# Peptides against a protein of PDB entry 4Z5W, part 229

Target 1, 305 residues: chain A of PDB entry 4Z5W
Amino acid sequence: IPDVFLELNKLWYFSAQSNLFNGEMPRSLSNSRSISLLSLRNNTLSGQIYLNCSAMTNLTSLDLASNSFSGSIPSNLPNCLRLKTINFAKIKFIAQIPESFKNFQSLTSLSFSNSSIQNISSALEILQHCQNLKTLVLTLNFQKEELPSVPSLQFKNLKVLIIASCQLRGTVPQWLSNSPSLQLLDLSWNQLSGTIPPWLGSLNSLFYLDLSNNTFIGEIPHSLTSLQSLVSKENAVEEPSPDFPFFKKKNTNAGGLQYNQPSSFPPMIDLSYNSLNGSIWPEFGDLRQLHVLNLKNNNLSGNIP

## One batch from the design tools (peptide; made by RFdiffusion4, then SolubleMPNN)

Design b2_p29_5_s4 (from b2_p29_5, 12 letters changed)
Fold by OpenDDE base, seed 1:
Structure b2_p29_5_s4 (fold): chain B 305 residues (1-305), chain A 29 residues (1-29)
Amino acid sequence: as target 1 above (305 residues)
Amino acid sequence: SSRIQELIRKAGEAARSFDSTPSGFLTTE
C-alpha cells in the first residue's frame, strides 16, 4: 500500500479487504487523524503492528485479521481512546494479552480467533476490567489449557462469548453466571467436563448455546427449557453487531459459513457430541423461538416427546 | 412432541448445511 495517506486528511473510512496488498502498513495510515474505520482484513501485510494512538484520535474500528503481521500485540492500543472494535484473528502473535488492556475502557468487541494467544487465565483476568466489552472471541487459542473457574471473574456487560476449539479442560465456569446480558455462548470443541450447570437457564438473554463436542455428563438441566429469550420474542434483547464477520467452521482450514452479524445466527441449543444421559424434556416444546435443538451423539434415553 | 421432533430435524438439516459433523464452531476468520 503506498504511503500517501497524509494527503487524505478527510479519510474517515478505509477498506482494502481481501486484496493482494503486501509489505508493512503505511506510516501515514498509522498516523491518520481522520480515519475512524480501518479494515485491511485478508491481505498479506507484514511487520510489527504499530498505531500512533495519539495521532489516530478518531479510530473506532480496526480490522487487521488474516494478515502476516508478526511480533507482539500492540500494548499501546488502550491509548486509542475511541477504539471500540478490534479484529486480530489469524495473526500469529504467540503472546499473552498485554496487561495494559486492563485500561481498555473503549473496547466493545475483541477477536483474537486463531492468533496463538497463550495463558487463558491471564487473558480473562485482564479482559474482565474492560467494562464495555460486549463481544469476546478467543477461539483457536490456549491449546490444552484449563478454563479458569475463579468465581471472582466478572464480565458484567458481555453479550457474546466464543472460546471454541481450544481443547480447554475444566467445567462450565460459574463466573459466567455474572454475565446476565449474555446472548451467545460458544464453548464447543473443547475438553470440558462435569455436568451442565442449571444456572445456565437463568441467562434470560441467551438465545445461542453451543456446548457441542465436549465431555459433559449427567442430565440436561431442566432449566434450559425456561430460557426466556427462547420462550418469548418479546423478551428478545437486541443482538450486538460487531464490525467484523463471524464464520462457522468445522476446522481451521475449512471454509466457513459467514455471518455478518450475530443476529443472523439461528436461535440454537447444541449439546451434541457429549456423554449426556436421561430423557429429552417435553418442555423444550415451550421454546417457541428456538430453531435448532441438537442433542445428537449423547447417551440420552426414552422417547422423543 | 411434534415441536421437539421438528427442532431435532432442523438440527440435522443445519448440521448438513454447515457441512459440519460434529457441528462447527464460531470464528472471526
Scores: peptide ipSAE 0.454, ipTM 0.845, DockQ to the pose 0.370; fails the geometry check
Fold by OpenDDE base, seed 4:
Structure b2_p29_5_s4 (fold): chain B 305 residues (1-305), chain A 29 residues (1-29)
Amino acid sequence: as target 1 above (305 residues)
Amino acid sequence: SSRIQELIRKAGEAARSFDSTPSGFLTTE
């Protein structure tokens, strides 16, 4: 990418996604005062990520996903006072989340999907201080770590949580009950164990639940039949609209089905590929907004209602 | 119920269009 962005004093939006750009991010771009939305997703950009937050006063959205950047996560990003959305998916950082992210008040949507992030306990402990955080995607990180169950963790405004395919151990953490605005939860493709907790049914905005491909045991909580978002249409789910797309992937190497917004996901309960037992509750029939109920590959018994 | 049977059927069909593997997971990449 040419280093000519200083001349583009009116550049509000720059999208160069899905090209073959290589080399480092140009310094003039890292110092742009005008840019609000920057997307360089799916290129071959390399080097250290550096943004001059004192210059980039209009930066609101940053998508650098699927690039060959190296080095540390930029610890100065919290100084970008208008920066709301960050997509750093598929950047091999091999790092922990910086402590400076405790001060990231502007942050609303964060993805580190498949970014070789380490130490989930530290990551969640840091990110809970991001009071405006609504969307958090940490898929394909924290390999074989334990999902912390520390009750003090609190994500008050969290609407979308995706921590899939991490081989995480532990149980469904009770601290998620402190997120009453949660709309989408994906903890699939882990090694989570224990029972599915009944308090999940108290998450009145939860319309998409994926706990598939874990080691859950016991009965399906009856409280899941009373998920208010799946009973009635009336809850105008404030759409968390991160400026980055989501993908439903079968595996790490397959192209995913693209979803531009979390609201575009079909209302779903996926509990498949566990060791759940007991019966299917007839009251699942009351979930009039539910589109998909996936219970396959469990130890369920009785009749299908 | 006929509704639950239909929901399960749809899940099965959606899963069949995706090979006998576990349901896919969400990413941003």
Scores: peptide ipSAE 0.456, ipTM 0.860, DockQ to the pose 0.429; fails the geometry check
Fold by OpenDDE base, seed 2:
Structure b2_p29_5_s4 (fold): chain B 305 residues (1-305), chain A 29 residues (1-29)
Amino acid sequence: as target 1 above (305 residues)
Amino acid sequence: SSRIQELIRKAGEAARSFDSTPSGFLTTE
């Protein structure tokens, strides 16, 4: 991309996604005072990510996903006082979340999907201090780590949590009960064990639950038949979505089906590919808003009600 | 129930349309 942004003092939105741009991010763009939304997703940009947060006072959205950037996660990003949404998916950092992110009060939506992030315990300990964080995507990181169960972790405003395909060990963490506004939970494609906790059925806004392809045992909690968001439509608040799309992928190498907003996901309970036993509760019939109930490849018995 | 049977059927069809077992996971890339 040519370094021609110095004279573009009225540039509010720049989208150059899905091109063949290579080389470094232009220095004039990293110093833009006017830019609010920047998307350079799906290019071949390289070098260190640097943003002059003292100059970029209007920056609200940053999408650099699917580029060849290298080096550390920029520790100065919390100094971008209006920065709400960050997509750093498919950037190979091989790093931990910077400690400075404890101060990232403007942060609302963060994705590091497939970014070689390490130390999930440190990442969650840091990110819990982001009081405005609503969307957190950490899919394809933390390979073979243990999902921390520390009850002191608090994501009070969390709406969307996706930590899929990490080969994570442990149980469904009790600290998720501190997120009463949770709408979407994907912990699929891990090595999570134990029973599915009954308190998940108390998450009244939870309309999408994916626990598929884990090692869960025991019965399906009866409390899942009382999820209020799946009983009635009244709680489907269209909240502000992140400025980046989601994809449902079959595997790490395939293209996914694109969803522009979390509200575009069909209301779903997926418990497939576990070791769950017992019967299917007939009260799942009361979940009038539920579109998909996937219980396949378990040890369930009895009749389908 | 007919409702639960329909929900399970839809899950099976969705899994076929995605031609993947198990079902896919969510990403942002």
Scores: peptide ipSAE 0.426, ipTM 0.825, DockQ to the pose 0.396; fails the geometry check
Fold by OpenDDE base, seed 5:
Structure b2_p29_5_s4 (fold): chain B 305 residues (1-305), chain A 29 residues (1-29)
Amino acid sequence: as target 1 above (305 residues)
Amino acid sequence: SSRIQELIRKAGEAARSFDSTPSGFLTTE
């Protein structure tokens, strides 16, 4: 990308996604006072990510996903006082979340999907301080770590949480019960164990639950038959979506089904590929908004109601 | 119930369109 952005003092949106751009991010772009939305995703950009937050006072959205950037996560990003959305998916940082992110009050949507992020405990302890955080995607990180169950963790405004395919150990963390606005939870493709907690059925906004491909045992909580968002349509709050798409993938190398908004996901309960036992509750029939109930490959018994 | 049967059927079809492997997980890449 040529270093010509100094003259582009009215540039508000720059999208150069899905090209073959290589080299470093232009210094003039990293110092742009006018830019609000920057998307350079799916290129071959390299070097250290640097943004001059003191200059980039209008930056609201940053998508650098699927690039060959190296080095540390930029610790100064919280100084970009209008920065709401960050997509750093598939950037191999091999790093922890910077402590400075405790101060990231403008942050609403964050993805580090498949970014070689380490230390999930530190990451969640830091990110809980982001009071405006609504979407958090941490898929394909933290390999074989333990999902922290610290009850003091609090994500009050969290609506989308995706921590899939991390081989995480532990149980469904009780601190998620402190997220009453949670709409989408994906903890699939981990090594989570124990029982599915009944308090999940108290998450009245939860319309998409994926706990598939774990090691959960016991019965399906009856409280899941009372998920209010799946009983009635009235609670489908259309939320401002993050400025990045989601993909449903089976592996890291396959193309996924693209979803532009979390609201585009079919209302779903996926508990497949566990060790759940007991019966299927007839009251799942009361979930009139439910589109998909996946209970495949469990130890369930009795009749299908 | 016929409804639950249909929900399970749809799950099975969605899973089949995604081969005999576990359901896919969500990413942003």
Scores: peptide ipSAE 0.454, ipTM 0.854, DockQ to the pose 0.409; fails the geometry check

Design b2_p29_7_s1 (from b2_p29_7, 19 letters changed)
Fold by OpenDDE base, seed 2:
Structure b2_p29_7_s1 (fold): chain B 305 residues (1-305), chain A 29 residues (1-29)
Amino acid sequence: as target 1 above (305 residues)
Amino acid sequence: GPPPGFLTTVSDEREKVIKENEKLKELLE
């Protein structure tokens, strides 16, 4: 990418995604005062990520996903006072989340999907201080770590939580009950154990639940048959989506189905590929908004209602 | 069938397109 962005003093939106750009990010781009939305996703850019946050005063959205950047996560990003959305997916950092992210009050949407992030306990302890955080994606990190169950963790404004395919150990953490606005939860493809907690049915905005491919035991909580968002449509507040798409991958090597907004996901309960027992509750018939109920590959018995 | 899929924020479509193009080149040489 040429180093010409000093002359482009009116450039508000720069999208150069899915090209063949290599080398480092040009210095004039990392000092741009005009850019609000920057997307360089799916290139071969390299080097350390550096942004001059004192210069980049209009930056609101940053997508650098699927590049060859290396080194630590830039600790100065919280100084970008208008920065709301960050997509750093598929950047190999091999790092922990910086302590400075405790001060990242502008942050609304964050993805580190498949970014070699380490120490989930530290990551969640830091990110709980981001009061405006609504979307958090941490898929394909923290390999074989334990999902912390510390009750003091609070994500009060969280709408979307995705921590899939991490081989995480532990149980469904009780601190998620402190997120009453949660709409989408994906904890699939882990090694989570114990029972599915009944308090999940109290998350009245939860329309998409994926706990598939874990080691859960016991009965399906009857409280899941009373999820209000799946009974009626009345409370579907369309909130601003992150400036990055979601992908449902069937496997690690396939292209995923693209979803531009969390609200575009079909209402779903997926509990498949566990060790759940007991009956299918007839009251699942009350979930008139439910599109997908997946209970395959469990130890369920009795009649199908 | 395989377990159901999981959610991410990146596709591997570019790697797929590159591999498909490489295979097409090998078939045309």
Scores: peptide ipSAE 0.437, ipTM 0.805, DockQ to the pose 0.467
Fold by OpenDDE base, seed 5:
Structure b2_p29_7_s1 (fold): chain B 305 residues (1-305), chain A 29 residues (1-29)
Amino acid sequence: as target 1 above (305 residues)
Amino acid sequence: GPPPGFLTTVSDEREKVIKENEKLKELLE
């Protein structure tokens, strides 16, 4: 990418995703006063990520995902006072989330999916201070760590939480009950154990629940049959989606589904590939908005209602 | 069948399509 962005003093949106750009980000780009949305996703860019936040005063969205960047997560990003959305997926940082992210008040959407992030306890402890954080994606990190269950963790405004395929141990964390606006939860493809907690059914905005491919035991909580978002349409809050799309990674070579907004997900309960027992509650029939109920590969018995 | 997939913010398929398109470009040059 040429070092010409100083001349482009009116450039508000720069999207150069899915090209073959190599080398480092141009210095003029890292100092752009005009750019609000920057996407360089899916290139071969290298070097350390550096952004001059004192210069980049208009930066609101940053997508650098799927690049060959090296080094640490830029600790100065919280100084980008308008920066809301960050996609750092598939960048091999091999790092912890910087302590400076405690001050990241502008942050609304963050993805580190498959970014070799370490220490989930520190990550969640830091990110809980981001009062405006609505979307958090931490998939394919924290290999074999324990999902912290510390009740003091508070994500008050969290709407989308995805921490899939981390081989995480532990239970469904009680601190999620402090997130009453949670709409989407994906904790699939972990080693989570224990019972599915009944308080999940109290999350009135929860329309997408994926707990598949874990080691959950016991009965399906009856409270899941009373999820208000799945009983009635009235709670479909169309809220501002993150500037980055979501993808369902399939184990088959069959095309991954792209979802541009969380609202585009089918209303779903996926509890498949666990060790759940007992019956299917007849009251699942009350979930009139439910599109997908996946209970396969469990120890369920009785009649199908 | 295989376990259901999980959510990410990157597509491995898009990367395959790009690599395939790169290979196709290299074959056409």
Scores: peptide ipSAE 0.404, ipTM 0.788, DockQ to the pose 0.526
Fold by OpenDDE base, seed 4:
Structure b2_p29_7_s1 (fold): chain B 305 residues (1-305), chain A 29 residues (1-29)
Amino acid sequence: as target 1 above (305 residues)
Amino acid sequence: GPPPGFLTTVSDEREKVIKENEKLKELLE
């Protein structure tokens, strides 16, 4: 990428994703005063990520995902006072979340999916201080770590939490009950155990629940039949709108299905590939907004209602 | 069949995990 961004003093949106760019980010780009939206995802960019936050006063969205960047996570990013959305997916950091992210008050949406992030306990402890954090994606990190159950963790404004495919141990953490605005939860493809907690049914905005491919036991909580968002349409909760898309790879399609917004996901309960027992509650029939109920590959018995 | 999909912010992540899990299963069998 040429070092010409100083000349582009009116450049507001720079989208150069899915190209063959290599080398480092040009210095003029890292110092751009005009850029609000920057996407360089899916290239072969290298070097350390550096942004001059004192210069980049208009930066609101940063997508650097799927690049060959090295070094540390930029600890100065909280100084980018308008930076809301960060996609650092598939950047091999081999790092912990910087302590400075406790001060990241502008942050609304963060993805570190498949970024070799370590220490989930530290990550969650830090990120809970991001008061405006609505979307958090930590998929494919923290391999074989334990999902912390510390009740003091508080993500008060969290709407989307995705921590899938980490081989995480532990149970569904009670601190999630401190996120009453949670709309989407994906904890699939872990080694989570215990019972599915009844308090999940108290998350009135939860329309998408994926707990599939874990080691959950016991009965399906009856409270899931009373998920208000799946009973009625009336909860027009403000949807999180991260500037990065989500992907769900379905087994049948080699390409991940792209979803631009969390609301684009079908209302779903997926509890498949666990060790759940008991019956299917007839009251699942009350979930008039539910599009997908996946209970396959469990130990369920009785009649299908 | 393999378990249903998980969510990511990149398109190609799950395919690696499935392959790794299949390989792990083959090693345990």
Scores: peptide ipSAE 0.411, ipTM 0.778, DockQ to the pose 0.286
Fold by OpenDDE base, seed 3:
Structure b2_p29_7_s1 (fold): chain B 305 residues (1-305), chain A 29 residues (1-29)
Amino acid sequence: as target 1 above (305 residues)
Amino acid sequence: GPPPGFLTTVSDEREKVIKENEKLKELLE
């Protein structure tokens, strides 16, 4: 990418996705005063990520996903006072989240999907201080770590939490009950155990629940049949979506289904590929907004209602 | 059938395109 961005003093949006750009980010781009949205996703960019937050006063969205960047996560990003959305998916950091992210009050949406992030306990302890954090994606990190159950963890404004395919151990953490605005939860493809907690049914905004491919035991909580968002249409809060799309990976070799917004997900309960027992509650019939109920590959018995 | 899919923010198809292009660069050097 040429170092010509000093001349582009009116450039508000720069998207150069899915090209063959290599080398480092141009210094003029890292110092751009005008850019609000920057996307360099799916290139071969390398080197250390550096942004001059003192210069980049208009930066609101950053997508650097699927690049060959190396080194540490930029600890100065919280100084970008308008930066709301960050997609760092498929950047191999091999790092922990910086402590400075405790001060990242502008942050609303963060993805580190498949970024070799380590220490989930530290990550969640840091990110809980981001009071405006609504979307958090940590898929394909923290391999074989334990999902912390520390009751003091609080994500008060969290709407989308995706921590899939980490081989995480532990149980569904009680601290998620402190997120009453949670709309989407994906903890699939882990090694989570224990019972599915009844308090999940108290998350009145929860319309998408994926606990599939874990080691959950016991009965399906009856409280899941009373999820208000799946009973009535009225509570679909149109919230600002993150500037990055989501992908549902069905198979390792198949292109994932793209979802541009969390609201584009079908209302779903997926509890498949566990060790759940007992009956299917007939009151699942009350969930009139439910599009997908997946209970396959469990130890369920009785009549299908 | 295989286990259900999980959510991420990157598609795998793009990783194939990058690898193919890296191979093309190595052929041109």
Scores: peptide ipSAE 0.436, ipTM 0.814, DockQ to the pose 0.773

